# Ledger of designs, part 39: peptides against a protein of PDB entry 4QMF

Target 1, 175 residues: chain A of PDB entry 4QMF
Amino acid sequence: ESSFMTLFPKYRESYLKTIWNDVTRALDKHNIACVLDLVEGSMTVKTTRKTYDPAIILKARDLIKLLARSVPFPQAVKILQDDMACDVIKIGNFVTNKERFVKRRQRLVGPNGNTLKALELLTKCYILVQGNTVSAMGPFKGLKEVRRVVEDCMKNIHPIYHIKELMIKRELAKR

## One batch from the design tools (peptide; made by RFdiffusion4, then SolubleMPNN)

Design b2_p13_6_s1 (from b2_p13_6, 4 letters changed)
Fold by OpenDDE base, seed 5:
Structure b2_p13_6_s1 (fold): chain B 175 residues (1-175), chain A 13 residues (1-13)
Amino acid sequence: as target 1 above (175 residues)
Amino acid sequence: MDEELNKLSEEIL
């Protein structure tokens, strides 16, 4: 039998307590057990004797990973679907200067969040920029595009360049 | 989706 654990930051504790019954119910459908440890600050998922699909434990692992990184439950739980993949991109180590980091991270979001929304539409992904990570959910091909744009942004390549490129590719694919 | 994307593009680009 398999188990996976993920630590979560203290500021997530209150929210995780609130939604943990929903997490339990969602995983029970697949006979996956779960534990919220408030002392350690961890979430654990485990297979049971009744677990039918051996692959679902990996999706359960991804679920708790997403929840630890501030993805809300109604979105994160979609990872249990077969057609959904996810990626957690660490962005905090690309630059040492805090002001430069904040500026580049803000470019991903853009005015009124429009840059991020455009990227979500073009890649067919959900994207959450929070703290030192970017969490994304969607098709594998879209996730690869998201990671490219996010990492390039932290390397001082403006997202607008990639958005324009993706739009051109989309138009060409329609012809 | 296409209409929304076009509007967003005009605002960003």
Scores: peptide ipSAE 0.154, ipTM 0.848, DockQ to the pose 0.112
Fold by OpenDDE base, seed 1:
Structure b2_p13_6_s1 (fold): chain B 175 residues (1-175), chain A 13 residues (1-13)
Amino acid sequence: as target 1 above (175 residues)
Amino acid sequence: MDEELNKLSEEIL
């Protein structure tokens, strides 16, 4: 039998406590056991003797990973769907200067969040920019595009460039 | 979605 554990930051504890019954209920449908350890600050998922699909444990692993990275439960739980994938992109190590990091991270969001919203629409992904990570959920092709844009942004390639490119590609795909 | 995308693009470009 398989198990996975992820640590979560202290500031997530209150929220995770609040939604953990919902997590348990969602995973029970797949006969996956779960444990919230408030002392260690960890979430664990584990297969049981009644787990039918062995692959669902990997989705459960992704669920707790997303929750640890501040993705809200109503969105994160969608990872249990067959056609949904996710990616957690670490952005904190591209820039040593904190001010430069904050500025580049803000470029991903843009005015009124419009840059991020445009990227979400173009890639058909959910995207959450939080702390030192960007969490994304959607189709694999879209996730690949999100990772490229996010990492390039941290490398000082403005997201607008990629947005323009993706828009052109979208128009060409309609032909 | 296309209308929303166009609106967003006009605001960010």
Scores: peptide ipSAE 0.160, ipTM 0.850, DockQ to the pose 0.114
Fold by OpenDDE base, seed 3:
Structure b2_p13_6_s1 (fold): chain B 175 residues (1-175), chain A 13 residues (1-13)
Amino acid sequence: as target 1 above (175 residues)
Amino acid sequence: MDEELNKLSEEIL
């Protein structure tokens, strides 16, 4: 039997309590057990005797990881689908200066969130910029592109440069 | 998607 747990910050507790029945129901379809521990501040997923797909526990692990990083349940639960992958990109260690960090993180979002939206469309990924992490969900190719753009942004390469490149690649792929 | 992407690109670029 396989088991995975993740800790979540206190500010997520109220939300997780609200949606936990939905989490349970979603995982029950795959015969995965789950536990929400409010004292420890943890989520746990476990295989059962009825679990027939050994790979689904890894997706369940990813589900609780995403939920801990503020991804809403209706989006996070899509990780249980085939061909859906995720990535949690740590961005807090690229820049020591707080102001510089905030400015570079804001470049990922852009005015009115348009930069982020463009990146989502080009990569076919869901992307959430929150705190010191960027959470992404989508195809592996798209996730690889997201990670490159996010990390380069924190290294002071403006996302617009990559957006232009992705647009050109998209046009070339249509031929 | 293409139309939306074009619109966004014009706003960002």
Scores: peptide ipSAE 0.158, ipTM 0.849, DockQ to the pose 0.112
Fold by OpenDDE base, seed 2:
Structure b2_p13_6_s1 (fold): chain B 175 residues (1-175), chain A 13 residues (1-13)
Amino acid sequence: as target 1 above (175 residues)
Amino acid sequence: MDEELNKLSEEIL
């Protein structure tokens, strides 16, 4: 029997309570058990005797990881699909100065969220910037690019540089 | 996608 647990911040509790029945139903299709512990502030997923695919527990682990980082359930549940991967990128430790951190994080989003939207389109990923993490979901190749852009941004390489590069690559691939 | 991306790029770049 395999089991995984993740902690979630207090501000996420109300939302998780409202969607937990949906989480349970989604995981029941794969015979994965789950528990929401409001005292500890944790989510747990585990295999059962009826679990026929041992690999699905890893996707269930990723599901609760995404939910803990503010990804909404309708998006996070897509991780259970075979063609979907995810990444949770910790961005809070690249810069110690809070003001510098906020400025660099804002560059990922850009004016009206357009920088982030452009990156999502170019990488074919869903991307959520929240707190000290960036959550991404999509194809493996796209996720690699997202991580590169996000980490470079926190290292003071502006996302516009990478976006321009990705746009050029896209145009070349169409010809 | 291309049209949307072009519009976004014009606003970002």
Scores: peptide ipSAE 0.159, ipTM 0.849, DockQ to the pose 0.117

Design b2_p13_6_s2 (from b2_p13_6 with E6D K10Q I13L)
Fold by OpenDDE base, seed 5:
Structure b2_p13_6_s2 (fold): chain B 175 residues (1-175), chain A 13 residues (1-13)
Amino acid sequence: as target 1 above (175 residues)
Amino acid sequence: LDEELDKLSQEIL
């Protein structure tokens, strides 16, 4: 039998307590057990004797990873679907200067969130920029594109360049 | 979706 654990930051505790019954119910459908440890600040998922699909434990692992990084439950739970993949991109280590970090992170979001929304539409992904990570959910090909744009942004390549490129590629694919 | 993308493009690009 397999188990996976993920630590979560203290500021997530209240929210996780609120939605944990929903997490339990979602995982029960697959006979995956789960535990929320408030002392350690961890979430654990485990297979049981009744677990039918051995691959679902890996999706359960991804679920708790996403929840730890501030993805809301109604979105995070979609990871249990076969066609959904996810990625958690660490962005906090690309630059040492905090002001530069904040500026580049803000470029990913853009005015009124429009830059991020455009990227979501073009890649068919959900994207959450929070703290020192970017969480993304969607098709594998879209996730690769998201990671490229996010990492390049932190390397001082403006997202608008990639958005324009993706738009051109999309138009060419329609012809 | 395409219409929304076009609007966003005009605002960003």
Scores: peptide ipSAE 0.033, ipTM 0.712, DockQ to the pose 0.112
Fold by OpenDDE base, seed 4:
Structure b2_p13_6_s2 (fold): chain B 175 residues (1-175), chain A 13 residues (1-13)
Amino acid sequence: as target 1 above (175 residues)
Amino acid sequence: LDEELDKLSQEIL
């Protein structure tokens, strides 16, 4: 039997408590057990003797990982679908200066969130910028593109350059 | 430059 645990920050506790019944229900469909430990601040998923698909535990692991990083349940639960992948990109270690970090992180979002929306559309991914991580869900190819843009942004390459590149590639693919 | 890029982003998107 396999088990995975993820710690979550204290500020997520109230939300996780609220949606945990939904998490349990979603995982029960796959005979995956789950535990929310409010004392430790952890989520655990476990296979059971009734778990039929051995691969689903890895998706369950990803589910709790996404939830820990502020992804809402209705979006995070989509990770249980076979065609859905995810990535949690750590962005907090690229820049030591807090102001510079905040500035670069904000560039990912852009004015009115337009930069992020464009990136989501171009990559066909869901993207959430929160804290020291960027969570993304979607096709593998799209996720690779997201990671590149996100990391480069933290390295002071403005996302607009990648967005333009993706737009050009998109137009070329239509021909 | 950053401001210019932000404006450009708004135009492209």
Scores: peptide ipSAE 0.036, ipTM 0.703, DockQ to the pose 0.439
Fold by OpenDDE base, seed 3:
Structure b2_p13_6_s2 (fold): chain B 175 residues (1-175), chain A 13 residues (1-13)
Amino acid sequence: as target 1 above (175 residues)
Amino acid sequence: LDEELDKLSQEIL
């Protein structure tokens, strides 16, 4: 039997309590057990004797990881689908200066979220910029592109240059 | 998707 746990920050507790029945129901379809521990501040997923797909536990692991990083349940639960992958990109370690960090993180979002929206469309990924991490969900190719753009942004390469590159690549792929 | 990208391109690029 396989088991995975993740810790979540205190500010997520109220939300996780609210949606936990939905988490349980979603995982029950795959015969995966789950536990929400409010004292420890943890989520756990476990295989059962009825679990027939050994790979689904890894997706369940990813589900609780995404939930811990503020991804809403209706989006996070899509990780249980085939061909859906995720990535949690740590961005807090690229810059020591807080103001510089905030400015570079804001560049990922852009005015009115337009930069992020463009990146989501081009990569076919869901992207959430929150705190010291960027959570992404989508195809593996798209996730690789997201990670490159996010990390380069924190290295002071403006996302717009990558967006332009992705647009050109998209046009070339149509031929 | 193409229309949305075109709009975003005009706004961002």
Scores: peptide ipSAE 0.034, ipTM 0.715, DockQ to the pose 0.112
Fold by OpenDDE base, seed 2:
Structure b2_p13_6_s2 (fold): chain B 175 residues (1-175), chain A 13 residues (1-13)
Amino acid sequence: as target 1 above (175 residues)
Amino acid sequence: LDEELDKLSQEIL
């Protein structure tokens, strides 16, 4: 029997309570058991005797990881699909100065969210910037690019340069 | 997609 647990912040509790029946139903299709512990502030997923695909537990682990980092359930549940991967990028440790951190994190989003939207389109990923993490879901190749852009942004390389590069690569691939 | 990217590039770049 395999089991995975993730902690979630207190501000996430109310939302997780409201969607937990949907989480349970989604995981039941794969015979994965799950538990929401409101005292500890944790989510747990585990295989059962009826689990026929041992690999699905890893996707269930990723599901609760995404939910803990504020990804909404309708998006997070897509991780259970075979063609979907995810990444949770920790951005809080690149810069110690809070103001500098906020400025660099805001560059990922850009005016009216346009920078983030452009990055999502170019990488074919869903991207959520929240707190000290960036959550991404999509194809493996796209996720690699997202991580590069996000980490470089926190290292003071503006996302616009990577976006321009990706746009050029896209145009070249179409011809 | 291309049209959307063009719009975004004009606003960002």
Scores: peptide ipSAE 0.035, ipTM 0.719, DockQ to the pose 0.118

Design b2_p13_6_s3 (from b2_p13_6 with K7E I13L)
Fold by OpenDDE base, seed 3:
Structure b2_p13_6_s3 (fold): chain B 175 residues (1-175), chain A 13 residues (1-13)
Amino acid sequence: as target 1 above (175 residues)
Amino acid sequence: LDEELEELSKEIL
């Protein structure tokens, strides 16, 4: 039997309590057991004797990872679908200066969130910029592109450069 | 999708 555990920050507790019955129901469909430990601040998923697909536990692991990083349940639960992958990109280690970090992180979002929305459309990914991480969900190709754009942004390459490149690539792919 | 992307591109690029 396989088991995975992830810790979550205290500010996430109230939300996780609210949606945990929904998490349980979603995982029950796959005969994956789950536990929310409010004292430790952890989520655990584990296979059971009735778990048919041995790979689903890895998706359950990803589910609790996404939930811990503030992804809403209605979005995070999509990770259980066969065609969905995810990535959690750490962005807090690229810049030591707090102001520079905040400015570069804000570039990912852009005015009115338009930069982020453009990236989501071009990569066919869901993208959430929160704290010191960027969470993304989508196809592997799209996730690779998101990681490149996010990391380059933290290295002071403006996302608009990559957006233009992705738009050109999209047009070329239609031919 | 294409229409939405076109609209966003005008605002960002």
Scores: peptide ipSAE 0.035, ipTM 0.735, DockQ to the pose 0.110
Fold by OpenDDE base, seed 4:
Structure b2_p13_6_s3 (fold): chain B 175 residues (1-175), chain A 13 residues (1-13)
Amino acid sequence: as target 1 above (175 residues)
Amino acid sequence: LDEELEELSKEIL
């Protein structure tokens, strides 16, 4: 039997409480048990005697991880699909200056969110920039690219540079 | 997808 737990920030409590029945239902399909602890501020997933696929617990772990990092349930639940991977990229430790952090984080989003949307399209990933993390879901190759762009952005390499690079690579792949 | 990407690229590049 395997069990995984993740903590969530207080500001997520109301939302998680609201969607927890949906989480339970989604995991029940795989015979994975789950618990929302509002006192501790934690989510737990567990295998049961009826769990058929032992690997699904790892996806359940990822599900609660994504939910803890503000990914909406309708998106996060897609992690239970076999072809979907995820990454939670910590961005809060690259810079000490708060203003610099905010500025670099905003560069990931760009005007009207267009930078982020372009990155999502190029990598075929879902990307959520929230707080001190960037959550991404998609194919493994795309996730690697997202992580590179995100981390480099926090290192003061503008995302536009990488987007241009990805566009060029995309065009070359069409030849 | 390609058209949308092209439009977005024109705005950010």
Scores: peptide ipSAE 0.035, ipTM 0.734, DockQ to the pose 0.113
Fold by OpenDDE base, seed 5:
Structure b2_p13_6_s3 (fold): chain B 175 residues (1-175), chain A 13 residues (1-13)
Amino acid sequence: as target 1 above (175 residues)
Amino acid sequence: LDEELEELSKEIL
């Protein structure tokens, strides 16, 4: 039987404890077992003898990965849907200077979060910028676009450039 | 959705 484990940072412990019954209930519908280990700081998902769809364990793996990276449960649980994919983009290793990192990460969000909101609308993705990662959920095509914009931002290409390009492409596709 | 995107574009572009 298949099993996957992910570690989570200490600051997520209290939240994960509060929602773990909901995680269990969601996975029980697919006969996937799950364990929250507070000593190790890990989440585990496992197939059982009653698991019908063998592919659902991979989605369960993605669920705990998203939860570990601060995605809230009501959003993260949508990964169990067939049409939903996800990506966790590591952004902490593009620059060594902390101030430069913070500045570039803030560009992804923009004034009043409008840059991020525009990117979400254009790609049809959910996007969460938190710590050293960006978590995204949505269609595979949209996820590819998100990763490109996020990585380029960390490489000092301002997101507004890509947003303008995506807007133009969207308008042309409607003609 | 299109209307919301239009309003956001005025602010950030």
Scores: peptide ipSAE 0.034, ipTM 0.728, DockQ to the pose 0.110
Fold by OpenDDE base, seed 2:
Structure b2_p13_6_s3 (fold): chain B 175 residues (1-175), chain A 13 residues (1-13)
Amino acid sequence: as target 1 above (175 residues)
Amino acid sequence: LDEELEELSKEIL
């Protein structure tokens, strides 16, 4: 039997309690057991004797990881699909200065969220910028590009450069 | 998708 656990921040507790029955129902379809521990502030997923696909536990692990990082359940649960991958990019360690960190993180979002929306469209990914992490869901190729743009942004390479590059590449691929 | 990207590009580029 395989088991995975993730911790979640206190501010996430109320939401997780609200949706936990939905999490349980989604995982029951795969005979994966799950536990929400409000004392420890953790989520656990486990295989059971009835688990048929041993690989699904890894997707369940990813599900609770995404939920811990503020991804809404209706989006996070899509990770259980075979064609869906995810990445949680830690951005809090690139810059020590808080003001510089906030400024660079805001560049990922851009005016009215348009930079982030453009990146989502170009990579075919869902992207959530929250706290010290960026969560992304989508195809592996798209996720690779998202990580590049996000990390480069924290290294002071403006996302607009990559957005322009991706737009050009898309136009060339259509012809 | 293309039209949406074009509109977004005008605002951010």
Scores: peptide ipSAE 0.036, ipTM 0.740, DockQ to the pose 0.117

Design b2_p13_6_s4 (from b2_p13_6, 6 letters changed)
Fold by OpenDDE base, seed 4:
Structure b2_p13_6_s4 (fold): chain B 175 residues (1-175), chain A 13 residues (1-13)
Amino acid sequence: as target 1 above (175 residues)
Amino acid sequence: MDEELDELSNKIL
């Protein structure tokens, strides 16, 4: 039997309580058990004797990881699909100055979220910037590109540089 | 520089 646990911040408690029945139902389809511990502030997933696919527990692990990082359930649950991968990119350690961190994080989003939306479209990924992490879901190639852009942004390389590059690459691939 | 890049982003996108 395999088990994974993820802690979540207190501000997620209310939401997680609200959607936990949906989490349970989604995981029950795969015979994965789950527990929400409000005292500890944790989510746990575990295989059962009825679990058919042992690899699904890893996706369940990713599910609770995404939920802990504020990804909404309707999006996060897509991780259970075979063609979906995810990445949680830690961005909090690139810059020591809080103001600089906030500024660089905001660059990822851009005016009206346009920078982030462009990156999502170009990489075919879902991307959520929250706190000290960026959560992404999509194809592996797209996720690799997202990580590059996100980390470089925290290293003071403006996302527009990479967006332009991705646009050029896309146009070249159509030829 | 950030403002210029933001404007560029809006133009490219």
Scores: peptide ipSAE 0.030, ipTM 0.674, DockQ to the pose 0.441
Fold by OpenDDE base, seed 1:
Structure b2_p13_6_s4 (fold): chain B 175 residues (1-175), chain A 13 residues (1-13)
Amino acid sequence: as target 1 above (175 residues)
Amino acid sequence: MDEELDELSNKIL
């Protein structure tokens, strides 16, 4: 038996209650059991005697991790697909000054979310900036690029530098 | 330098 548990913030409780039947149904297809503990504020996933693929528990772990970081269920559940990976990037520890943190985080999003949208398209990833974390889902190559851009942004390297580089690389790949 | 990069971002995106 393998199990994983993730804590979630209180503000996420109402949403998780709403979608938990869908989580259960998605995991039941893989014979993974799950528990939502509203007292502790935790989600747990575990293998059962009927679990066929032992590796699916790691994807279930990632599912609850993504849900805890405010990723919507219709997006988060895609992690159960074989070709889908994820990353949760902690960004809150790069800068001590709150105002500087907010400014750098906003640069990652950009005006009307355009910077983030460009990064999503170029890396073929889904990206959610929430609180002190950035959640990303997609191919491993794309996730590596996302992490680099996100961390560099928090280190005061503007995302546009990397976006321009990715755009050039994309243009070269089309020829 | 930060302001110039923000402006560049607005032009490219």
Scores: peptide ipSAE 0.040, ipTM 0.694, DockQ to the pose 0.354
Fold by OpenDDE base, seed 2:
Parts: C-alpha cells; structure tokens; sequence
Structure b2_p13_6_s4 (fold): chain B 175 residues (1-175), chain A 13 residues (1-13)
C-alpha cells in the first residue's frame, strides 16, 4: 500500500469541502482511496487492493498538491491524464524583503494579467500565481520554460525578455 | 530601470 498526504492552508477548507465528492469520484475510477481531514487540515490518497496501475498514485499525489495550492478542481483533475504533468514552484525564498517579493511576483502577472497569459500561451501551460508558489500544468517542455521564467523573475530578470524570446521562437517555428 | 521594463511590457503585451 502506497499513501501520500498534503497539508492545506485554512483558507482552502471551505472550497475543498465543497468539491471533495468530485475528488472522490475522480479517484474511484482508478481505485484510489482519499481522505479529507478537516481537523489536521490534510488530504490523503492511498492505493487499494483493486488499484491496477500503481503509478496512478503519483498522479493522485500531484492532484492533492495542486488543490492545496489553490488550483481549481476542474483544472487540477486533468493531472490524472497521462499526457499532463505539473510543477509547483516555490517563489517565497528568493528574497526576504516583502515589498521586493510582491513587486517581483506582480511582474509575473503583469498589467491586467497579460504577462502571465502570454507565458501560458507560449508554453501551452496553465499557470496560477498564488501566495508563495506558482502552480503550472502542461507538457514537460513547457513546464521547463515556465520554471525558468518564474525563477529568473524572482532573481530580478524581467519576464519580458523571456516572453520576447519565446515569441520569436514561435514565429520561426510557423515558417 | 524597473519602471522602464514595466512600461515596455505594457507596449508589447
């Protein structure tokens, strides 16, 4: 038996309670058991005797990880698909100054969210900036680029440079 | 410099 547990922040409790039946139903298709512990503030996933593919437990682990980082269920559940990968990028440790952190995190989003939207389109990823993490879902190649841009942004390399590079590469690939 | 980059982002994106 394999089991994974993830803690979630208190502000996610109401939402997780609302969607937990949907989580259970999605995991039941793979014979993965799950538990929402509201006292501890944790989600747990477990293999069962009927789990056919033991590798699916790793995707279930990723599902609860994404949910804990505020990814909505309709998006997070896509992680159970074979062609979908994810990454949770910790951004809170690059700078200690709160104002500097907020400023750099805001650069990832950009005016009206345009920077983030451009990055999503260019990498073919879903990206959510929340708190001290950036959650991303998509192809491995795209995820690699997302992590690079996100970490570089927190290191004071403006995302616009990477966006411009990706735009040029995309135009060249169309020809 | 940071403000200039933010302005550039507004123009391109």
Amino acid sequence: as target 1 above (175 residues)
Amino acid sequence: MDEELDELSNKIL
Scores: peptide ipSAE 0.036, ipTM 0.673, DockQ to the pose 0.342
Fold by OpenDDE base, seed 3:
Structure b2_p13_6_s4 (fold): chain B 175 residues (1-175), chain A 13 residues (1-13)
Amino acid sequence: as target 1 above (175 residues)
Amino acid sequence: MDEELDELSNKIL
């Protein structure tokens, strides 16, 4: 039997309580058991005797990881689909100065979220910037591109440089 | 440099 556990911050408790029946139902389809522990502030997923696909437990692990990082359930549950991958990128350790961190994080989002939306479209990924992490879901190629852009942004390389490059690559691929 | 790139971002996006 395989099991995985993740902790979640207190501010997520009310939301997780609200959607936990949906989590249970989604995982039941794959015969994965799950537990929400409100005292510890943890989520656990576990294989059962009826679990057929041994790889699905890894996707369940990723599901609870995404939920802990504020990804909404309707999006996070897509991780259970084939060919869907995810990444949680830690951005809080690139800059020691808080103001500089906030500025670079905001640059990744851009005015009205336009920079982030452009990056999502170009990479075919879902991207959520929250706190000290960026959560992304999509194809592996797209996720690699997202990680590069996010990390470079925190290293003071403006996202527009990569966005322009991705736009050019997309146009070339259509030929 | 940052201001120039911000302007470019506003133009492209």
Scores: peptide ipSAE 0.043, ipTM 0.708, DockQ to the pose 0.364

